Peptides against a protein of PDB entry 2C5K. Designs and how they scored, part 83

Target 1, 91 residues: chain A of PDB entry 2C5K
Amino acid sequence: EDPFQQVVKDTKEQLNRINNYITRHNTAGDDDQEEEIQDILKDVEETIVDLDRSIIVMKRDENEDVSGREAQVKNIKQQLDALKLRFDRRI

## One batch from the design tools (peptide; made by RFdiffusion4, then SolubleMPNN)

Design b2_p25_8_s2 (from b2_p25_8, 15 letters changed)
Fold by OpenDDE base, seed 1:
Structure b2_p25_8_s2 (fold): chain B 91 residues (1-91), chain A 25 residues (1-25)
Amino acid sequence: as target 1 above (91 residues)
Amino acid sequence: SLLEGKEEYEKKLEELRKETKKKEE
């Protein structure tokens, strides 16, 4: 099993869960899951760093085409940024 | 739960980190 693809899949799924939560909770409140969301978003940022490091090593040392993986990480970054915007702008 | 599968996720993330580190050495 390719851990890169698994991490990508799970990361996107986590972001989708948060996005769905925000849809149901469009206002910030005293919900125990609010802090959990903040923690998850921070963890995703670190995960992206790890994914990028993996790509750098593959590109340098394994002589593999990493364009597809770079596109996947770019997509995750876009998803994260959009989600952070929704999360932060809630009243 | 927002954290469903977190344990399995963390294991795969650690696996990714270890593989990357080994290739960097």
Scores: peptide ipSAE 0.436, ipTM 0.853, DockQ to the pose 0.798
Fold by OpenDDE base, seed 5:
Structure b2_p25_8_s2 (fold): chain B 91 residues (1-91), chain A 25 residues (1-25)
Amino acid sequence: as target 1 above (91 residues)
Amino acid sequence: SLLEGKEEYEKKLEELRKETKKKEE
């Protein structure tokens, strides 16, 4: 498995873990894990930038179809946005 | 832990960055 796919997999898994945590903790609290979640979300944002850069480079290769990878990144962005909404709206 | 596999994740991310850089040259 190439680094791109592994990064995608790991990123989605990370977001799922956070989502599950939020499900169990639907109210914002003063917990060390709350700060950890914020850090992870920022790391995911940077990871998405790196994934997009990788796709841009692959587009220069006429023999590579990047549509699937673009869809994967789009899905991660949507998952991230949904998670951020759940995280930020907690009271 | 919410950060399980961080080290391996960082390794793969670095590999991705290196691969991208090589292809940009």
Scores: peptide ipSAE 0.434, ipTM 0.854, DockQ to the pose 0.877; fails the geometry check
Fold by OpenDDE base, seed 2:
Structure b2_p25_8_s2 (fold): chain B 91 residues (1-91), chain A 25 residues (1-25)
Amino acid sequence: as target 1 above (91 residues)
Amino acid sequence: SLLEGKEEYEKKLEELRKETKKKEE
């Protein structure tokens, strides 16, 4: 498996873990896990930048179809945004 | 743990970055 697909997979799994955690912890706490979640979300944002950069350089190659990868990144962005909303709305 | 597989993830991320950098050259 190429690094792009592995990164996508791992990123989605990270977001899923956080989402599941929020489901079990619907109220915000002042513990290490809250800070960890914030750190992971920031890391995911940076990862998305790296994924987009990868796609940009692939577009330079006329033999590469990046539509599928763009859709994957779009899905991650949507998942991230939804998760941020859930995270921020907790009280 | 929320950070399961972090080491492996970072390795793949670095590989992605290296490949991207190479293609940008």
Scores: peptide ipSAE 0.436, ipTM 0.855, DockQ to the pose 0.836
Fold by OpenDDE base, seed 4:
Structure b2_p25_8_s2 (fold): chain B 91 residues (1-91), chain A 25 residues (1-25)
Amino acid sequence: as target 1 above (91 residues)
Amino acid sequence: SLLEGKEEYEKKLEELRKETKKKEE
């Protein structure tokens, strides 16, 4: 499998797991799990940077269609932003 | 733990980075 697609898949799965956790834990805590979420979210942000860089170099190649990949990254960014909002709004 | 498949994920991420780096050169 293409590393890009695998990274996209894994990233979305991580975000989904966090989202599910937040659903079960709507009260913010100060435990190891909360810290882990913070770390994962930061890692996802860095991952998105890597995904974008990958797209940029592909876009320089006229033989590469990046539209689909750009849409995937956009979707991940939206998912991340929504998740961060849920995470931060917890009391 | 909320982290699953971390090792494999990091491996694929590194592969992505390497591929990107090669194209940037």
Scores: peptide ipSAE 0.438, ipTM 0.857, DockQ to the pose 0.824

Design b2_p25_8_s3 (from b2_p25_8, 15 letters changed)
Fold by OpenDDE base, seed 5:
Structure b2_p25_8_s3 (fold): chain B 91 residues (1-91), chain A 25 residues (1-25)
Amino acid sequence: as target 1 above (91 residues)
Amino acid sequence: SLTEGKEEYEKKLKELREETEKKEA
């Protein structure tokens, strides 16, 4: 399998795990996983940088799959932003 | 677990970086 697609899949699964965790723990400071969540979110941000770099290289030669990959990264960024909002707005 | 599948994830991320670096050079 293409490493790009696997990274996209794994990243979305990671964000879903955190999102589900927040659903079960919707109070800030209510558990000992706050720092772990923050670290994972930072790792996802770096992963997005790597995904974008990969797309930039692919754009050197016109490829019909580039627009699809850009849409995938855009979706991950939106998912990350929504998750950050949920995480920061916990009461 | 919040870190389930981390090892395989990091392996694929490394592969992605290596492929990108090879094409950039």
Scores: peptide ipSAE 0.480, ipTM 0.877, DockQ to the pose 0.812
Fold by OpenDDE base, seed 2:
Parts: sequence; structure tokens; C-alpha cells
Structure b2_p25_8_s3 (fold): chain B 91 residues (1-91), chain A 25 residues (1-25)
Amino acid sequence: as target 1 above (91 residues)
Amino acid sequence: SLTEGKEEYEKKLKELREETEKKEA
């Protein structure tokens, strides 16, 4: 598997782990993972930048499936935004 | 763990960056 697909997969899994954690810990400040979650979310944002850069380069080659990868990144962005919203809404 | 698989993830992320940088050159 190419690095792009693996990064996409791992990123989504990481977001799922955080989402599941929030399900079990829906009270902000009631655990020691607040800062860790914030750091991971920032890391994901940086990862998305790298994924986008990769796609930009791929667009220079008409033989590459750019649309498919763009859809994957869009899905990650949506997942991230939804998670951020849920994270910020914790009581 | 919230950071499970981080090592493998960072490895693939590095590979992605290297491939991108190579193509940008």
C-alpha cells in the first residue's frame, strides 16, 4: 500500500480513537488527555496539509487518480471538523 | 491508546513527504 493511502487510513483511525474516547469521557477537564487530544488534532491538521501537497503534485500527472484522493482528504476534513465540534461541546 | 500505531504512522507520513518533495523538485 502506498504511503498516501496508509496515512489516510491511520489518520481516520486516530480520529475514531479520539471520538470513541470522547464518548467515554464527555466531561472536559475530567481526565488527563485534554492536552493530548488537542495535540493530536493539530497533528491531523498538519497531516492534511501534507496530503493536500501530495495531491497538488499528483495533479501534474494526468495518469493519477487525483479525484479519488481529493475525496478521501475531504472526508478526513469532514471527520476532523465533526470531531472538533464534538470536542468543543464537551461540558 | 490514543497514540497507538504512532510509530508506523510517522514512518508512512515521512515517506509521503519524501515522495512529494521528490516530485516537487
Scores: peptide ipSAE 0.483, ipTM 0.878, DockQ to the pose 0.832
Fold by OpenDDE base, seed 4:
Structure b2_p25_8_s3 (fold): chain B 91 residues (1-91), chain A 25 residues (1-25)
Amino acid sequence: as target 1 above (91 residues)
Amino acid sequence: SLTEGKEEYEKKLKELREETEKKEA
């Protein structure tokens, strides 16, 4: 598996782990993992930038259809936004 | 844990960045 697909897979898995954690820990303020979650979410944002950059150079240099990869990144962005909303709305 | 597989993830992310940088050069 190429690095792009592996990064996509690992990123989605990371977001799923956080989402599952929030489901079990839906309280804010006294969450021992709150800082770690915030750091991971920032790392995912940086990862998305790298994924987008890889798509740009692939479109330019390899003359390959990138629609599938663009859809994958879009899906990750939507997953991240939904997770941020859940994280921020914890009571 | 929340950081399960982080080492392998970072390795693949580094590979992705390196491939991108080579194509941009």
Scores: peptide ipSAE 0.478, ipTM 0.876, DockQ to the pose 0.841
Fold by OpenDDE base, seed 1:
Structure b2_p25_8_s3 (fold): chain B 91 residues (1-91), chain A 25 residues (1-25)
Amino acid sequence: as target 1 above (91 residues)
Amino acid sequence: SLTEGKEEYEKKLKELREETEKKEA
């Protein structure tokens, strides 16, 4: 499996782990994982930048159809945004 | 763990970055 697909898969799995954790800890400051979650979310944002850069290069230099990969990144962005909303709205 | 598999993830991310940078050069 190419690095792009693996990164996509791992990123989604990471977001799912956080989402599940928030489900069990839906109160801000409930435990000592608050800062770790914040750091992971920031790392995911940077990962998305790297994924987009990869797509740009493929589209420009390799002249390959990147529609599928663009859709994957879009899905990750949506997942991230939804998770950030849940995280920020914790009571 | 929230960071389970992080090592392999970072490895693949590094590979992705390196491949991209090589193509950009």
Scores: peptide ipSAE 0.485, ipTM 0.879, DockQ to the pose 0.849

Design b2_p25_8_s4 (from b2_p25_8, 15 letters changed)
Fold by OpenDDE base, seed 2:
Structure b2_p25_8_s4 (fold): chain B 91 residues (1-91), chain A 25 residues (1-25)
Amino acid sequence: as target 1 above (91 residues)
Amino acid sequence: SLKEGKEEYEKKLEELRKETEEKEK
């Protein structure tokens, strides 16, 4: 498996892990886990930048279809945004 | 842990970055 697909998979798993945590902890806490979640979310944002850069480079090759990868990144962005909303709305 | 698998993830991310950098040349 190429690095792009592995990164996509791992990123989605990270977001799912956080989402599951938030489900179990629907109230914001004042502990290390809250800060850890924020750190991970920032890391995911950086990862998305790297994924997009990869796609941009691929687009320069007319022989490569990037539609699937673009859809994957779009899905990650949507998942991230939804997770941020859940995270921020907790009290 | 919420950061489970971070090491492997970072390795693959670095591979992606290197691959991208090479193609950008």
Scores: peptide ipSAE 0.504, ipTM 0.884, DockQ to the pose 0.838
Fold by OpenDDE base, seed 4:
Structure b2_p25_8_s4 (fold): chain B 91 residues (1-91), chain A 25 residues (1-25)
Amino acid sequence: as target 1 above (91 residues)
Amino acid sequence: SLKEGKEEYEKKLEELRKETEEKEK
């Protein structure tokens, strides 16, 4: 498995872990946990930048179809945004 | 832990970044 796919997989798993945590903790939790979640979300944002950079480079190669990878990154962005919404809406 | 597997994740991220940088050259 190439690094791109592994990063995508790991990123989605991280977001899923947070989502599951929020499901179990629908109110603002311990400050340490909240800070940890915030840190992870920021890390994911930076990871998305790296994923996009990778896609930009691939687009320069006419022999590579980036549609699938673009869809994957879009999905991660949507997942991140949805998670941020859940995170911020908690009391 | 919410950060479980971070080390392995960071390694793969670094690999991705390196591959991207090499292709940009």
Scores: peptide ipSAE 0.504, ipTM 0.883, DockQ to the pose 0.871
Fold by OpenDDE base, seed 1:
Structure b2_p25_8_s4 (fold): chain B 91 residues (1-91), chain A 25 residues (1-25)
Amino acid sequence: as target 1 above (91 residues)
Amino acid sequence: SLKEGKEEYEKKLEELRKETEEKEK
């Protein structure tokens, strides 16, 4: 199994879980899950760094096409940014 | 429950890091 694809899949699933939680909890409150969400978002940011590093290494291999993987990481970044906006703007 | 599957996720992430590190050598 390709660790890159598994990490991408798990990361997107993680962000979806948070997004669904925010949908059910559209106001910030004193909830243990709020701090947990912040921790997960930071972990996802570090995960993106690791994904980018792996792509950089693959790019040095002339026989590997990384365009698809770059698009996947871009999509995750967009999903993360949208989620951060929803999370931070809650009252 | 928001961190469900974190252990397996971290294992795959570590595998990715190790593969990347090995290729950087």
Scores: peptide ipSAE 0.500, ipTM 0.882, DockQ to the pose 0.879
Fold by OpenDDE base, seed 5:
Structure b2_p25_8_s4 (fold): chain B 91 residues (1-91), chain A 25 residues (1-25)
Amino acid sequence: as target 1 above (91 residues)
Amino acid sequence: SLKEGKEEYEKKLEELRKETEEKEK
């Protein structure tokens, strides 16, 4: 089993879930889920660090192509940034 | 809950960290 791919999948699902929530809740409020979202976003940022570390190690192997994994992490970073923008700009 | 599946997620994340640590040696 490849934990990298599972982590990527789960992370994207988490971000999608939050994005859908924000779509239904376009105003920031005193909802417990607002703090939960902040916690998840911080966890995702830390997860990205771990994913990058994994890629760095794999790049030391001459026979491993990490381009796909790098693209996946880049996509997650972009998704995270877009989500943070939506989250922070809510009134 | 927005944190649905957190437990299993954390397990996989830990596996990733362990795998990375072993390869860094």
Scores: peptide ipSAE 0.504, ipTM 0.884, DockQ to the pose 0.820

## One batch from the design tools (peptide; made by RFdiffusion4, then SolubleMPNN)

Design b2_p26_1_s1 (from b2_p26_1, 14 letters changed)
Fold by OpenDDE base, seed 5:
Structure b2_p26_1_s1 (fold): chain B 91 residues (1-91), chain A 26 residues (1-26)
Amino acid sequence: as target 1 above (91 residues)
Amino acid sequence: VDLKANQEEREKNRQALIKKTEELEK
């Protein structure tokens, strides 16, 4: 099993779950899940650091083609940013 | 709603990634 691909999959699943939740809850403070969402988003940011570190090592020390993995992380970052925008724009 | 439904799995795989990265850093 490739831990990198599994982490990517797990992270996207987590972000999708939050995104779907926000779709159903468009008002800030309407439930007690906001702090939990903030915690998860911070954890995802730290997970991205771990993913990037893995890519750096593979590129530098193993001389492997990491373009595909870099694109995957970029996609996750974009998904995270879009989710933060939706979360912060709730009335 | 369980927003952390895959938390244990995510942590397990994340630790595996970190471990593999550390091995390659040597």
Scores: peptide ipSAE 0.709, ipTM 0.938, DockQ to the pose 0.896
Fold by OpenDDE base, seed 3:
Structure b2_p26_1_s1 (fold): chain B 91 residues (1-91), chain A 26 residues (1-26)
Amino acid sequence: as target 1 above (91 residues)
Amino acid sequence: VDLKANQEEREKNRQALIKKTEELEK
């Protein structure tokens, strides 16, 4: 198994869990998981840095076509941004 | 609700990615 693909999968799963949680808890302060969510989101941001770094290395040292992987990371970034926005807009 | 249900797995796979990246980075 490709660790890159596994990390992508794990990250999307994590973001989906948070998204589903926010759906059930759309009011800030009515849940005890706000700090935990913030911690997870920060961890995901760091994970994205790791994903990007791997792409840079593959592009430079392996001379492989990374367009597909770049698209996957872009998708995760968009998912993260959307989730952050949703999280911040909770009433 | 366990928001960190796959935390251990996620971390293991992340470390695998980092290790592979470092090896290729030279």
Scores: peptide ipSAE 0.709, ipTM 0.938, DockQ to the pose 0.909
Fold by OpenDDE base, seed 2:
Structure b2_p26_1_s1 (fold): chain B 91 residues (1-91), chain A 26 residues (1-26)
Amino acid sequence: as target 1 above (91 residues)
Amino acid sequence: VDLKANQEEREKNRQALIKKTEELEK
């Protein structure tokens, strides 16, 4: 498994962990993890930038098909957006 | 709950990705 696939896996695991936490803590301000969650989400956004950069570089090689990787990053972005929505909508 | 349970692994793999990307750009 290459670094790209591992980073994708790690990122989804991180987002799942936060998602599970939000499920158990759906009231904002009920604990002291709000800032930590925001920091992690920001880190994930930066990780997505790294993933996209990798894909851009690979696209310069005509022998590389990056469609699968693009789909994976798209899925992560969707997962992140959904998580942000859940996080922001906590009452 | 440890929200950053895989932080070390994520960072290691992320650095590997960045390194590989930089090598491909050269």
Scores: peptide ipSAE 0.709, ipTM 0.939, DockQ to the pose 0.913
Fold by OpenDDE base, seed 1:
Structure b2_p26_1_s1 (fold): chain B 91 residues (1-91), chain A 26 residues (1-26)
Amino acid sequence: as target 1 above (91 residues)
Amino acid sequence: VDLKANQEEREKNRQALIKKTEELEK
C-alpha cells in the first residue's frame, strides 16, 4: 500500500475512533478528553493539507489521474466536518 | 480508551507521504 492510501486509512481510523468515543460521551465536560480531541482534529486538518499537496504534485508533475484521490480527500473532509459538528453539539 | 492508538503509525506514513511528495516536486 502506497503512503497516500495508508494515510487516508490512518486518518479515517482516527476519526472513527473519536466518533465512537463521542457516542459514549455525548455531554460536554463529561470526560477529560475534550482538549485531546481538539488536538487530534487539528492534526487531521494538517494531514489533509499534506494529502492535497501530494495530489497537486501528481496532477502537475506526474500527469497521473488524481480524480480518485481527490474523491477520497473530499470524503475525509466531509467526515471531519461531520465530526466537528457532532463534537460542538455536545451539551 | 486511547484516542491516539495509531499515532505512531500515522506519523510514519505521513512522513513517508511528505518525503515522496517533496521528491516528486524536484
Scores: peptide ipSAE 0.709, ipTM 0.938, DockQ to the pose 0.926

Design b2_p26_1_s2 (from b2_p26_1, 14 letters changed)
Fold by OpenDDE base, seed 2:
Structure b2_p26_1_s2 (fold): chain B 91 residues (1-91), chain A 26 residues (1-26)
Amino acid sequence: as target 1 above (91 residues)
Amino acid sequence: VDLKKNKKEREKKLEELRKETKKREE
């Protein structure tokens, strides 16, 4: 498995882990877990930048199809946005 | 709950991606 797919997999797993946590904890706490979630979300945002850079470089080469990778990153961005919404709307 | 699982491994994979991207840019 290439580095791009590994990073995508890891990122989705992180988002799923947080999503599952939020499902079990719909009330915002004042503990280290809330800050940790925010840190992870920021890390994911930075990871997406790296994923996008990878795609941009591949797109430079007309011989490489990036449509699948673009779809994967789009999906991750949608997951991230949905997760941010769930995270922020907690009381 | 351990929300930051396998941080070291994830960072390693991300670094591999960055290196690959950099080499392609050259």
Scores: peptide ipSAE 0.632, ipTM 0.914, DockQ to the pose 0.922
Fold by OpenDDE base, seed 1:
Structure b2_p26_1_s2 (fold): chain B 91 residues (1-91), chain A 26 residues (1-26)
Amino acid sequence: as target 1 above (91 residues)
Amino acid sequence: VDLKKNKKEREKKLEELRKETKKREE
């Protein structure tokens, strides 16, 4: 796999792990784990910036198709937003 | 629960992406 696809894969796996954790722990109260999740989410946001930058650079070359990569990043952003919503709605 | 698995390996992959991006920007 190329670096872009590896980063995408790793990012989705991170989000999935958090999502699974939230499913098992739907009540907020463990401050250490809450902080760890927040840190991971921020790290994912920074990773998305790097993914977007990669795509922007690729777009400079009209011979390169970036549509698939754009869709992948869009999907990650949606997954992140959905996860944030689940995370924040916990009581 | 360890939610931060394989961070070092993930960072290596991210750095590889950054290097590729930088190379294309030049």
Scores: peptide ipSAE 0.633, ipTM 0.914, DockQ to the pose 0.867
Fold by OpenDDE base, seed 5:
Structure b2_p26_1_s2 (fold): chain B 91 residues (1-91), chain A 26 residues (1-26)
Amino acid sequence: as target 1 above (91 residues)
Amino acid sequence: VDLKKNKKEREKKLEELRKETKKREE
């Protein structure tokens, strides 16, 4: 499997884990998991930058279709934004 | 709960992506 797809897969799995955790912990707690979630969200933001850079380089070659990869990154960004909203809105 | 599962493997794949991107930029 190519690195791009593996990174996308890993990122989505991370976001899903956090989403499931927030579902079980809908109020902000004072445990180690809260800071860990924030760290993971920052890591995902940086990962998205790397994914976008990869796509930008691919787009430099007009013969290489990047529409599928752009859609994948867009989906990850939407997941991240939704998750950040859920995380930050917790009482 | 281990929210950071397979961190080493994830970092390895991310590094592979970065290397691939860097190669294409050259």
Scores: peptide ipSAE 0.632, ipTM 0.914, DockQ to the pose 0.933
Fold by OpenDDE base, seed 4:
Structure b2_p26_1_s2 (fold): chain B 91 residues (1-91), chain A 26 residues (1-26)
Amino acid sequence: as target 1 above (91 residues)
Amino acid sequence: VDLKKNKKEREKKLEELRKETKKREE
């Protein structure tokens, strides 16, 4: 339906998959999977840029409330940061 | 483990977002 909401949903799902993988693999080992995770995290970062740009454009329209969308992106950023921390702290 | 599920579909949705954003920027 709404492209913004679809992208948010997909991004959350991506991060959840990584989080679940890290939970099952608390030690770094499989180099191929580690590289794949890094690629996904970078992709998520770029996606966040696109989400933010969308919000900025919406803010230009004074009649639109973007608070909800800003909160969603904030949540994604927090989830991403948490995952990066978990990912980097693995032995 | 398949960590990159439904990449094509995700890319389509992202492209839709980008197109919408671009239209609003015009």
Scores: peptide ipSAE 0.632, ipTM 0.914, DockQ to the pose 0.900

Design b2_p26_1_s3 (from b2_p26_1, 11 letters changed)
Fold by OpenDDE base, seed 1:
Structure b2_p26_1_s3 (fold): chain B 91 residues (1-91), chain A 26 residues (1-26)
Amino acid sequence: as target 1 above (91 residues)
Amino acid sequence: VDLLKNKKEREENLKKLREETEKREK
């Protein structure tokens, strides 16, 4: 498995892990994990930057199709945004 | 609760991605 796909997989698994936690802890202040969640989400944002940079470099080669990778990153961004919304809207 | 998913492995994979990107750019 190539590094790009591995990073995509890792990122999605990390986001799913947080999402599952939030499902079980939908009340703000219910536990002491808020700071850790925020840190992980920030790390995911930085990872997305690296994924985008990889795609930008690939676009320089006309023989490489980046549409699939762009779609994957788009999906991750959507997943991240949805998770942030759930996290911020906890009562 | 451990919210981190295989931190060390993820960091290694990210490093590989960065190296690949740098190789392609140069």
Scores: peptide ipSAE 0.651, ipTM 0.919, DockQ to the pose 0.944
Fold by OpenDDE base, seed 2:
Structure b2_p26_1_s3 (fold): chain B 91 residues (1-91), chain A 26 residues (1-26)
Amino acid sequence: as target 1 above (91 residues)
Amino acid sequence: VDLLKNKKEREENLKKLREETEKREK
């Protein structure tokens, strides 16, 4: 098992779950739900920091290719940014 | 609505990632 890949998978699934929720709820909901979404998004940001740290350490070793992992993290960051935009645009 | 996806499992996986990272840093 590769912890990096599992964390990536977990993160994408979490973001997809929120994205699906926002799709179904295009208007701002209960304060509790908004706070939970904000907390989850913050947790995702912190998770991305951990992913980046792992890449930095791996990249230190010239024998390890990190291009694929960098692309995955970039994709997650884009997904997060898109989700934040959708979240903020809710009426 | 359950918005949080498998918190415990995700935390365990993240822990594993951090542990591997820390080992590599040494």
Scores: peptide ipSAE 0.649, ipTM 0.918, DockQ to the pose 0.895
Fold by OpenDDE base, seed 5:
Structure b2_p26_1_s3 (fold): chain B 91 residues (1-91), chain A 26 residues (1-26)
Amino acid sequence: as target 1 above (91 residues)
Amino acid sequence: VDLLKNKKEREENLKKLREETEKREK
């Protein structure tokens, strides 16, 4: 599997892990866990930048279809945003 | 609770992605 797809897979798995945690912990939890979640979410944001950069480079070549990859990144961004809302709205 | 996915593996994949991007960017 190419690096782009592997990074996408890694990112989705990471977000799912946090989502599962939030499902089990719908209230503000241990400070260490809260900080770790924040750090991971920031790492995901930076990962998205790397994914976008790779797409930008590919898009320079008209022979390369980036639509699928753009859709994947869009999906990750949506998943991230939804997760942020769940995380921030916890009582 | 282990919230962090294998960091080393993830970083390796990111490194490969960045290297590929840099190679194509030049």
Scores: peptide ipSAE 0.646, ipTM 0.918, DockQ to the pose 0.913
Fold by OpenDDE base, seed 3:
Structure b2_p26_1_s3 (fold): chain B 91 residues (1-91), chain A 26 residues (1-26)
Amino acid sequence: as target 1 above (91 residues)
Amino acid sequence: VDLLKNKKEREENLKKLREETEKREK
């Protein structure tokens, strides 16, 4: 896999880990795990910026189709947003 | 619980992506 695909994979796996944790721990807490989740989510947001930057540069080249990569990033953003919602709604 | 996936590996992959992007920008 190229770096873009590997980063996408890494990001998806990270989000999945958090999602699975939230599933097992659906009550909000104030332990170290809560803050760690917040930090990881912020890291993912920054990673998405890097993914978008790579797409913008590729899109500048008229000979490259970025639709597939745009769809992948869109999917990650949706996954992130859904995860944030789950995280914030925990009681 | 280990929530953080292999940080070192992820950072290395991200670095590679950034380097690729920078090469394309030039």
Scores: peptide ipSAE 0.648, ipTM 0.918, DockQ to the pose 0.931

